# Ledger of designs, part 1: peptides against a protein of PDB entry 6KZJ

Scores and structures below are computed, not measured.

Target 1, 71 residues: chain A of PDB entry 6KZJ
Amino acid sequence: SPDLLSEVSEMKQDLIKMTAILTTDVSDKAGSIKVKELVKAAEEEPGEPFEIVERVKEDLEKVNEILRSGT
Unless a header shows other numbers, all headers, positions and changes below count from the first letter of the chain.
Peptide ipSAE is a variant of ipSAE made for these designs: the mean of its two directions, with the distance scale d0 fixed at 1.0 Angstrom where the peptide's residues are scored. Compare it only between designs on the same protein; published cut-offs may not carry over.
The geometry check fails a fold that doesn't show the stated peptide or that is severely misdrawn somewhere.

## One batch from the design tools (peptide; made by RFdiffusion4; aimed at target 1 L5)

Design b1_p15_7
Pose (drawn by RFdiffusion4):
Structure b1_p15_7 (pose): chain A 69 residues (1-26, 29-71), chain P 15 residues (1-15)
Amino acid sequence: SPDLLSEVSEMKQDLIKMTAILTTDVKAGSIKVKELVKAAEEEPGEPFEIVERVKEDLEKVNEILRSGT
Amino acid sequence: SLLEEEVEELLEQLE
């Protein structure tokens, strides 16, 4: 549905903002368009499996930021 | 395709 795509678009924007905060990359040469396109093509599994991995990774980032380790 | 549309939207957000 379009609502699912809009939520995912908002997550993508959140991740760009997080990248800008965390990066020391001094045209943002650390972000490669070809790598992004390849990853969009090659990430395995259906959306549910991808969402589970994204959730796991976000929980890990949250633990780093909240606990400091 | 939907995948191409989503990649285009992501690249526009990065700009």

## One batch from the design tools (peptide; made by RFdiffusion4, then SolubleMPNN; aimed at target 1 T19; its pose is not in this set)

Design b1_p19_2_s2
Fold by OpenDDE base, seed 1:
Structure b1_p19_2_s2 (fold): chain B 71 residues (1-71), chain A 19 residues (1-19)
Amino acid sequence: as target 1 above (71 residues)
Amino acid sequence: PLELVMEILKQLEALEKKL
């Protein structure tokens, strides 16, 4: 799906910018982020890649909250 | 959290190959 591919590419670009700003792994204990679940979903047959994208978007919002709050 | 950001980036790259 070209639309999903474009959205994924945009999110990648945002993450690349974040990695350029972040210099250390601060305590990820802020908020409940299920990274393991995200990994599992991506490894399973992408029958619903849309669901994976939505989960990633949610996780990105959590990352943004952590960065803005400084926690 | 740099580690989390890098992990999500890795997963997006994997997803990109499947789309």
Scores: peptide ipSAE 0.331, ipTM 0.860, DockQ to the pose 0.325
OpenDDE base, seeds 2, 3, 4, 5: peptide ipSAE 0.328, 0.326, 0.327, 0.323; ipTM 0.859, 0.859, 0.858, 0.856

Design b1_p19_8_s2
Fold by OpenDDE base, seed 2:
Structure b1_p19_8_s2 (fold): chain B 71 residues (1-71), chain A 19 residues (1-19)
Amino acid sequence: as target 1 above (71 residues)
Amino acid sequence: LELVLEILKQLEALEKKLK
């Protein structure tokens, strides 16, 4: 649906911003790679929409755990 | 960072599927 697509697109944009912050933190020590290039390195198609959503939820849980625990 | 990039990849795939 258009609403779901818009929501996904917004989430993507938020994650791009996070990527920029994280890469600047590590890139202040390595003049390495633009965020655009890192995003392009993320390639296509892990499955159907439902499966993708479930994987995203799982990965976000992992991110939350890392951020909360520091490990 | 690696995990964030993987999530981005998944979201891009989802966008493609939803279009």
Scores: peptide ipSAE 0.231, ipTM 0.805, DockQ to the pose 0.599
OpenDDE base, seeds 1, 3, 4, 5: peptide ipSAE 0.230, 0.231, 0.216, 0.200; ipTM 0.805, 0.804, 0.806, 0.778; seed 4 fails the geometry check

## One batch from the design tools (peptide; made by RFdiffusion4, then SolubleMPNN; aimed at target 1 T23 L38; its pose is not in this set)

Design b1_p20_6_s4
Fold by OpenDDE base, seed 2:
Structure b1_p20_6_s4 (fold): chain B 71 residues (1-71), chain A 20 residues (1-20)
Amino acid sequence: as target 1 above (71 residues)
Amino acid sequence: SALELTMKILKQLEALEKKL
């Protein structure tokens, strides 16, 4: 739906900003990340759009937990 | 790591956009 597309687009923009921050502000090594495999995994992600969004939100919570705790 | 997960989510969202 157009509403879901708009939401996804805004989430994507936020993640782009987060990626830029995390490549410089944390000790993670951007150069070691296997982007090619991430692309493949994303394209093969099963489920309807709503289900995928729910998984995204779960992953975001994991990101937040790591940033808060450092682990 | 946080960066790895963030990039994973980003790719998930990009793939999802193609389905919408």
Scores: peptide ipSAE 0.676, ipTM 0.930, DockQ to the pose 0.556
OpenDDE base, seeds 1, 3, 4, 5: peptide ipSAE 0.671, 0.672, 0.672, 0.674; ipTM 0.930, 0.929, 0.929, 0.930

## One batch from the design tools (peptide; made by RFdiffusion4, then SolubleMPNN; aimed at target 1 K12 E48; its pose is not in this set)

Design b1_p21_2_s1
Fold by OpenDDE base, seed 4:
Structure b1_p21_2_s1 (fold): chain B 71 residues (1-71), chain A 21 residues (1-21)
Amino acid sequence: as target 1 above (71 residues)
Amino acid sequence: MKEALELVLKILKQLEALEKK
């Protein structure tokens, strides 16, 4: 769906910005952060589109919880 | 916060996979 792809593209752009912020914050606290290693660790079987969307929603919720709690 | 970064990167990978479907 072109509407879905447009929404995904916008979301990606926002998440890239979040990545930059979080990378800086984590790097300042952890000392040595390997973003490349984190990308590798994120690799997993994506599944079908619906499964991907559901997983994205779940992961976003977790991100929100972490950022809100500061943990 | 490290976990949050990992999750964001995971989401990005998922979205990239979605774009390829």
Scores: peptide ipSAE 0.592, ipTM 0.926, DockQ to the pose 0.558
OpenDDE base, seeds 1, 2, 3, 5: peptide ipSAE 0.579, 0.588, 0.580, 0.578; ipTM 0.923, 0.924, 0.923, 0.922

## One batch from the design tools (peptide; made by RFdiffusion4, then SolubleMPNN; aimed at target 1 L15 A42 P49 L60; its pose is not in this set)

Design b1_p23_2_s4
Fold by OpenDDE base, seed 4:
Structure b1_p23_2_s4 (fold): chain B 71 residues (1-71), chain A 23 residues (1-23)
Amino acid sequence: as target 1 above (71 residues)
Amino acid sequence: MEEALELVMKILKQLEALERKLK
């Protein structure tokens, strides 16, 4: 739906902001991140929209855990 | 923190995939 699409777009923007913050903390290591591999992995992401949403939720929780722990 | 950055970027790509599926 257009509403869901807009919500996804908004979430992307928020995550881009988060990326900018995180890159400042790991700037020396950020260059070692294989973005191309991540892109390919996501492109090959199996499943329908709901399944992708569930994976996003799971990964967001992992992000939260890492941020809280500092690891 | 590096892992967090990687995950955020992964999520971004997942959302892009989601966008394609929603269009």
Scores: peptide ipSAE 0.634, ipTM 0.938, DockQ to the pose 0.608
OpenDDE base, seeds 1, 2, 3, 5: peptide ipSAE 0.632, 0.633, 0.633, 0.633; ipTM 0.938, 0.938, 0.938, 0.938

Design b1_p23_3_s1
Fold by OpenDDE base, seed 1:
Structure b1_p23_3_s1 (fold): chain B 71 residues (1-71), chain A 23 residues (1-23)
Amino acid sequence: as target 1 above (71 residues)
Amino acid sequence: MKEALELVLKILKQLEALEKKLK
């Protein structure tokens, strides 16, 4: 769906902005990002579109919780 | 916050995979 594709693109843009903010925060407090964990995440099979959407929702919820709590 | 950043990066990869599936 072109509408869904547009929505995904827009979400990516927002998340890229978030990474910029979070990167500066992490640099000050938590040190370097664990490359091995990023590699692990990247190596995981995404699955079919519906499965990807569900994982995105779950991970976004975790992000939201972390940002809200600061921990 | 570090975990949040890593999760966001993971989500970006997921969305990229989704884009490929949608095209």
Scores: peptide ipSAE 0.647, ipTM 0.939, DockQ to the pose 0.507
OpenDDE base, seeds 2, 3, 4, 5: peptide ipSAE 0.646, 0.645, 0.646, 0.643; ipTM 0.939, 0.939, 0.939, 0.939

Design b1_p23_6_s3
Fold by OpenDDE base, seed 2:
Formats: C-alpha cells, sequence, structure tokens
Structure b1_p23_6_s3 (fold): chain B 71 residues (1-71), chain A 23 residues (1-23)
C-alpha cells in the first residue's frame, strides 16, 4: 500500500533523528546501523506484516519506557 | 539505558525495512 509505505518511511525518518540523539560514538554517522546489529537482524526471521508490526510496537514501547524513565 | 534505546531504534529500523519489502 502506497499510503502505508509513506507512513513507514516517515517513521523511519523520525527514528533516524532519534539515532542522532542517542548515539554516543562520534565516529558513527547519524542514522548508521552498527554492523553487528545488521548481522543480528539478518539472522532473525522478520515474519509477515502483522508480526513485524507487533514487534515494532513492542520495541517502541521499550524505547518510550527508557526515554521516559531513564531506565 | 541510552545504549539499549539506540539498539532498539536500530532494530525497529530494520523491522520497518523488512515490512516495506512486504507492502
Amino acid sequence: as target 1 above (71 residues)
Amino acid sequence: PREEALKLVMKILKQLEALEKKL
């Protein structure tokens, strides 16, 4: 769906901005993903769209928890 | 905590890329 793709793209852009805020390594370009994370992600089965959405929701909740509470 | 958040954000980015391939 083009509308869903646009929404996902916009979310990605927002998350890239978050990586710039969260990054602590000055040698890394903002928004770059570490190789080890890429390898780990490649080893994980992404699943069907609904499954991916549920994982995204879960991980976003954890990010929100950390940023809100500092833990 | 911040490092964990960064890892999660990166993970989400990869998840969204996988989602894009399926939409």
Scores: peptide ipSAE 0.668, ipTM 0.944, DockQ to the pose 0.622
OpenDDE base, seeds 1, 3, 4, 5: peptide ipSAE 0.664, 0.666, 0.667, 0.668; ipTM 0.943, 0.944, 0.944, 0.944

## One batch from the design tools (peptide; made by RFdiffusion4, then SolubleMPNN; aimed at target 1 I21; its pose is not in this set)

Design b1_p26_3_s3
Fold by OpenDDE base, seed 5:
Structure b1_p26_3_s3 (fold): chain B 71 residues (1-71), chain A 26 residues (1-26)
Amino acid sequence: as target 1 above (71 residues)
Amino acid sequence: DAEKLKKELEAKLAEAAKKEAEKAAA
């Protein structure tokens, strides 16, 4: 639906903003966490809402790991 | 504030997941 597509688009934008902050504020010391790759993925998300939602779930887990560890 | 954005995104994700579940159940 149009409402779902709009909400998914907002999630993408929020993720881009968050990862942009992370790339500028934290030192890239986590070898297993690729913050730059999160930005690239958010810029080229899958087209279908289901695929985008699943990707956002995965990216939020990575963001939480970065914020929790400080790396 | 990344923490604020995270919480906002978590709320939006919950709503989107709910809509996807509704669509899958239809």
Scores: peptide ipSAE 0.294, ipTM 0.781, DockQ to the pose 0.033
OpenDDE base, seeds 1, 2, 3, 4: peptide ipSAE 0.281, 0.286, 0.287, 0.287; ipTM 0.772, 0.777, 0.778, 0.777

Design b1_p26_3_s4 (failed a check: too like the target's own chain)
Amino acid sequence: MDEKLKKELEEKLKRYKEELEKLKEL

Design b1_p26_6_s3
Fold by OpenDDE base, seed 5:
Structure b1_p26_6_s3 (fold): chain B 71 residues (1-71), chain A 26 residues (1-26)
Amino acid sequence: as target 1 above (71 residues)
Amino acid sequence: LERLLELAESLSEEEKKEALEKLESL
């Protein structure tokens, strides 16, 4: 249903926003770490906020794919 | 920050579960 796809798309967008907030917050604390380095560091360290957000984002993408294929 | 992220993850998983439940109901 298009309504379910819209709901999942909104959830995905919220996760993208959270990711942006996390990268900026870590950048402000780290001072000298570039955003790109923060993203990489977060991807390399299990349990870092960015990795958790990316994992949840991936789960939502899977849901979106299921919804898209099922309709 | 970690607590907020854990909460967000929990909410997202619940929303995911709801979305799947709605799909299964079709």
Scores: peptide ipSAE 0.042, ipTM 0.487, DockQ to the pose 0.094
OpenDDE base, seeds 1, 2, 3, 4: peptide ipSAE 0.062, 0.030, 0.022, 0.035; ipTM 0.545, 0.463, 0.476, 0.530; seed 1 fails the geometry check

Design b1_p26_8_s1 (failed a check: the pose's geometry)
Amino acid sequence: SDREEAIELVERMIKKTEKILKKLKE

## One batch from the design tools (peptide; made by RFdiffusion4, then SolubleMPNN; aimed at target 1 E45 E48; its pose is not in this set)

Design b1_p28_4_s3
Fold by OpenDDE base, seed 3:
Structure b1_p28_4_s3 (fold): chain B 71 residues (1-71), chain A 28 residues (1-28)
Amino acid sequence: as target 1 above (71 residues)
Amino acid sequence: SSAREEALELTKKILKQLEALEKKLKEL
């Protein structure tokens, strides 16, 4: 679905911005992340779309908890 | 900090998950 793809693309852009904020890298490349290469290198089984969404939800909640509490 | 490092690694993981999701959606 074009609408779902657009939503996922927007989420990716937001997460890229977050990585730039959180990174300890002081190089000019801090905002440049080749995500597709990292995906291929992992050779992990991502699962079906629903399973991926559930993992994203879980990991986002954990990130949020860390940023709120620092722990 | 270790917590901030964990948050960064989780963020990177989510990006990989979203790339996988895009691929799955395009294959349907």
Scores: peptide ipSAE 0.603, ipTM 0.926, DockQ to the pose 0.655
OpenDDE base, seeds 1, 2, 4, 5: peptide ipSAE 0.601, 0.602, 0.600, 0.602; ipTM 0.926, 0.926, 0.925, 0.926

Design b1_p28_6_s3
Fold by OpenDDE base, seed 1:
Structure b1_p28_6_s3 (fold): chain B 71 residues (1-71), chain A 28 residues (1-28)
Amino acid sequence: as target 1 above (71 residues)
Amino acid sequence: SAAQREEALKLVMKILKQLEALEKKLKE
């Protein structure tokens, strides 16, 4: 669906902006994020669209919890 | 904490990869 693709694209753009903010906040730790881990994450079986959506929701909730805590 | 923010960053990057996979699936 073109509409769904558009929404996904927009979410990606928003998340990229978040990464920019977070890298600034954790500048001291930014170098500790290993490319290897990101590569491994990309190698994981994503699953079908519904399964991917559910995983996105779960991970977003984790992000929200971290950011809301403020600690 | 800084550790939590780092975790958040990793999660966001993971989600980005998930969304890329979703895009591919939706285009199939």
Scores: peptide ipSAE 0.623, ipTM 0.929, DockQ to the pose 0.583; fails the geometry check
OpenDDE base, seeds 2, 3, 4, 5: peptide ipSAE 0.623, 0.622, 0.622, 0.623; ipTM 0.929, 0.929, 0.929, 0.929; seeds 2, 3, 4, 5 fail the geometry check

## One batch from the design tools (peptide; aimed at target 1 L5 A41 P46 V56)

Design b1_p30_5 (made by RFdiffusion4)
Pose (drawn by RFdiffusion4):
Structure b1_p30_5 (pose): chain A 69 residues (1-26, 29-71), chain P 30 residues (1-30)
Amino acid sequence: SPDLLSEVSEMKQDLIKMTAILTTDVKAGSIKVKELVKAAEEEPGEPFEIVERVKEDLEKVNEILRSGT
Amino acid sequence: SELRELLGEVKWLLDKNLELAEKLAEELEE
């Protein structure tokens, strides 16, 4: 549904903002369009499986930022 | 298909951000 796509678009913007905060990349040469396109093509599994992996990774980032380790 | 491709891009960005967060945590400990 369009609502699912809009939530994912917001998540993508949130991740760009996180990248800008965390990066020391001094045209943002650390972000490669070809790598992004390849990853969009090759990431395995249906949306549910991808969402589970995204959730696990976000929980890990949250732990780093909240606990400091 | 569109949702799957968009989630693939989100997963790729998040992988890079995890590595940055881990490096930042190590630098703060030092």

Design b1_p30_7_s2 (made by RFdiffusion4, then SolubleMPNN; its pose is not in this set)
Fold by OpenDDE base, seed 3:
Structure b1_p30_7_s2 (fold): chain B 71 residues (1-71), chain A 30 residues (1-30)
Amino acid sequence: as target 1 above (71 residues)
Amino acid sequence: SEEALKLLKEKLGEVLYLLKKNIEILNEQL
């Protein structure tokens, strides 16, 4: 439905924004995190929403690893 | 499809959970 599509789109956008904020401070310590690429993907025309979400998840997992390790 | 959107929403929920956990860790470390 249009409502579900809108909700998913809004959730995706919020996740990308918050991921960017969270990864900015640790980007120098997380060489595999490519915040720029993630933001670029969000600005692209709709096409690969599942792939975008998986990339966001991967980046958040890397941030989580850094936070848990303290390094 | 409707089913694809539901699956996408579910995956977003998993990511949101991870984000919440990261925030919790940050709160504990600050």
Scores: peptide ipSAE 0.302, ipTM 0.833, DockQ to the pose 0.115
OpenDDE base, seeds 1, 2, 4, 5: peptide ipSAE 0.296, 0.299, 0.290, 0.295; ipTM 0.827, 0.828, 0.828, 0.828

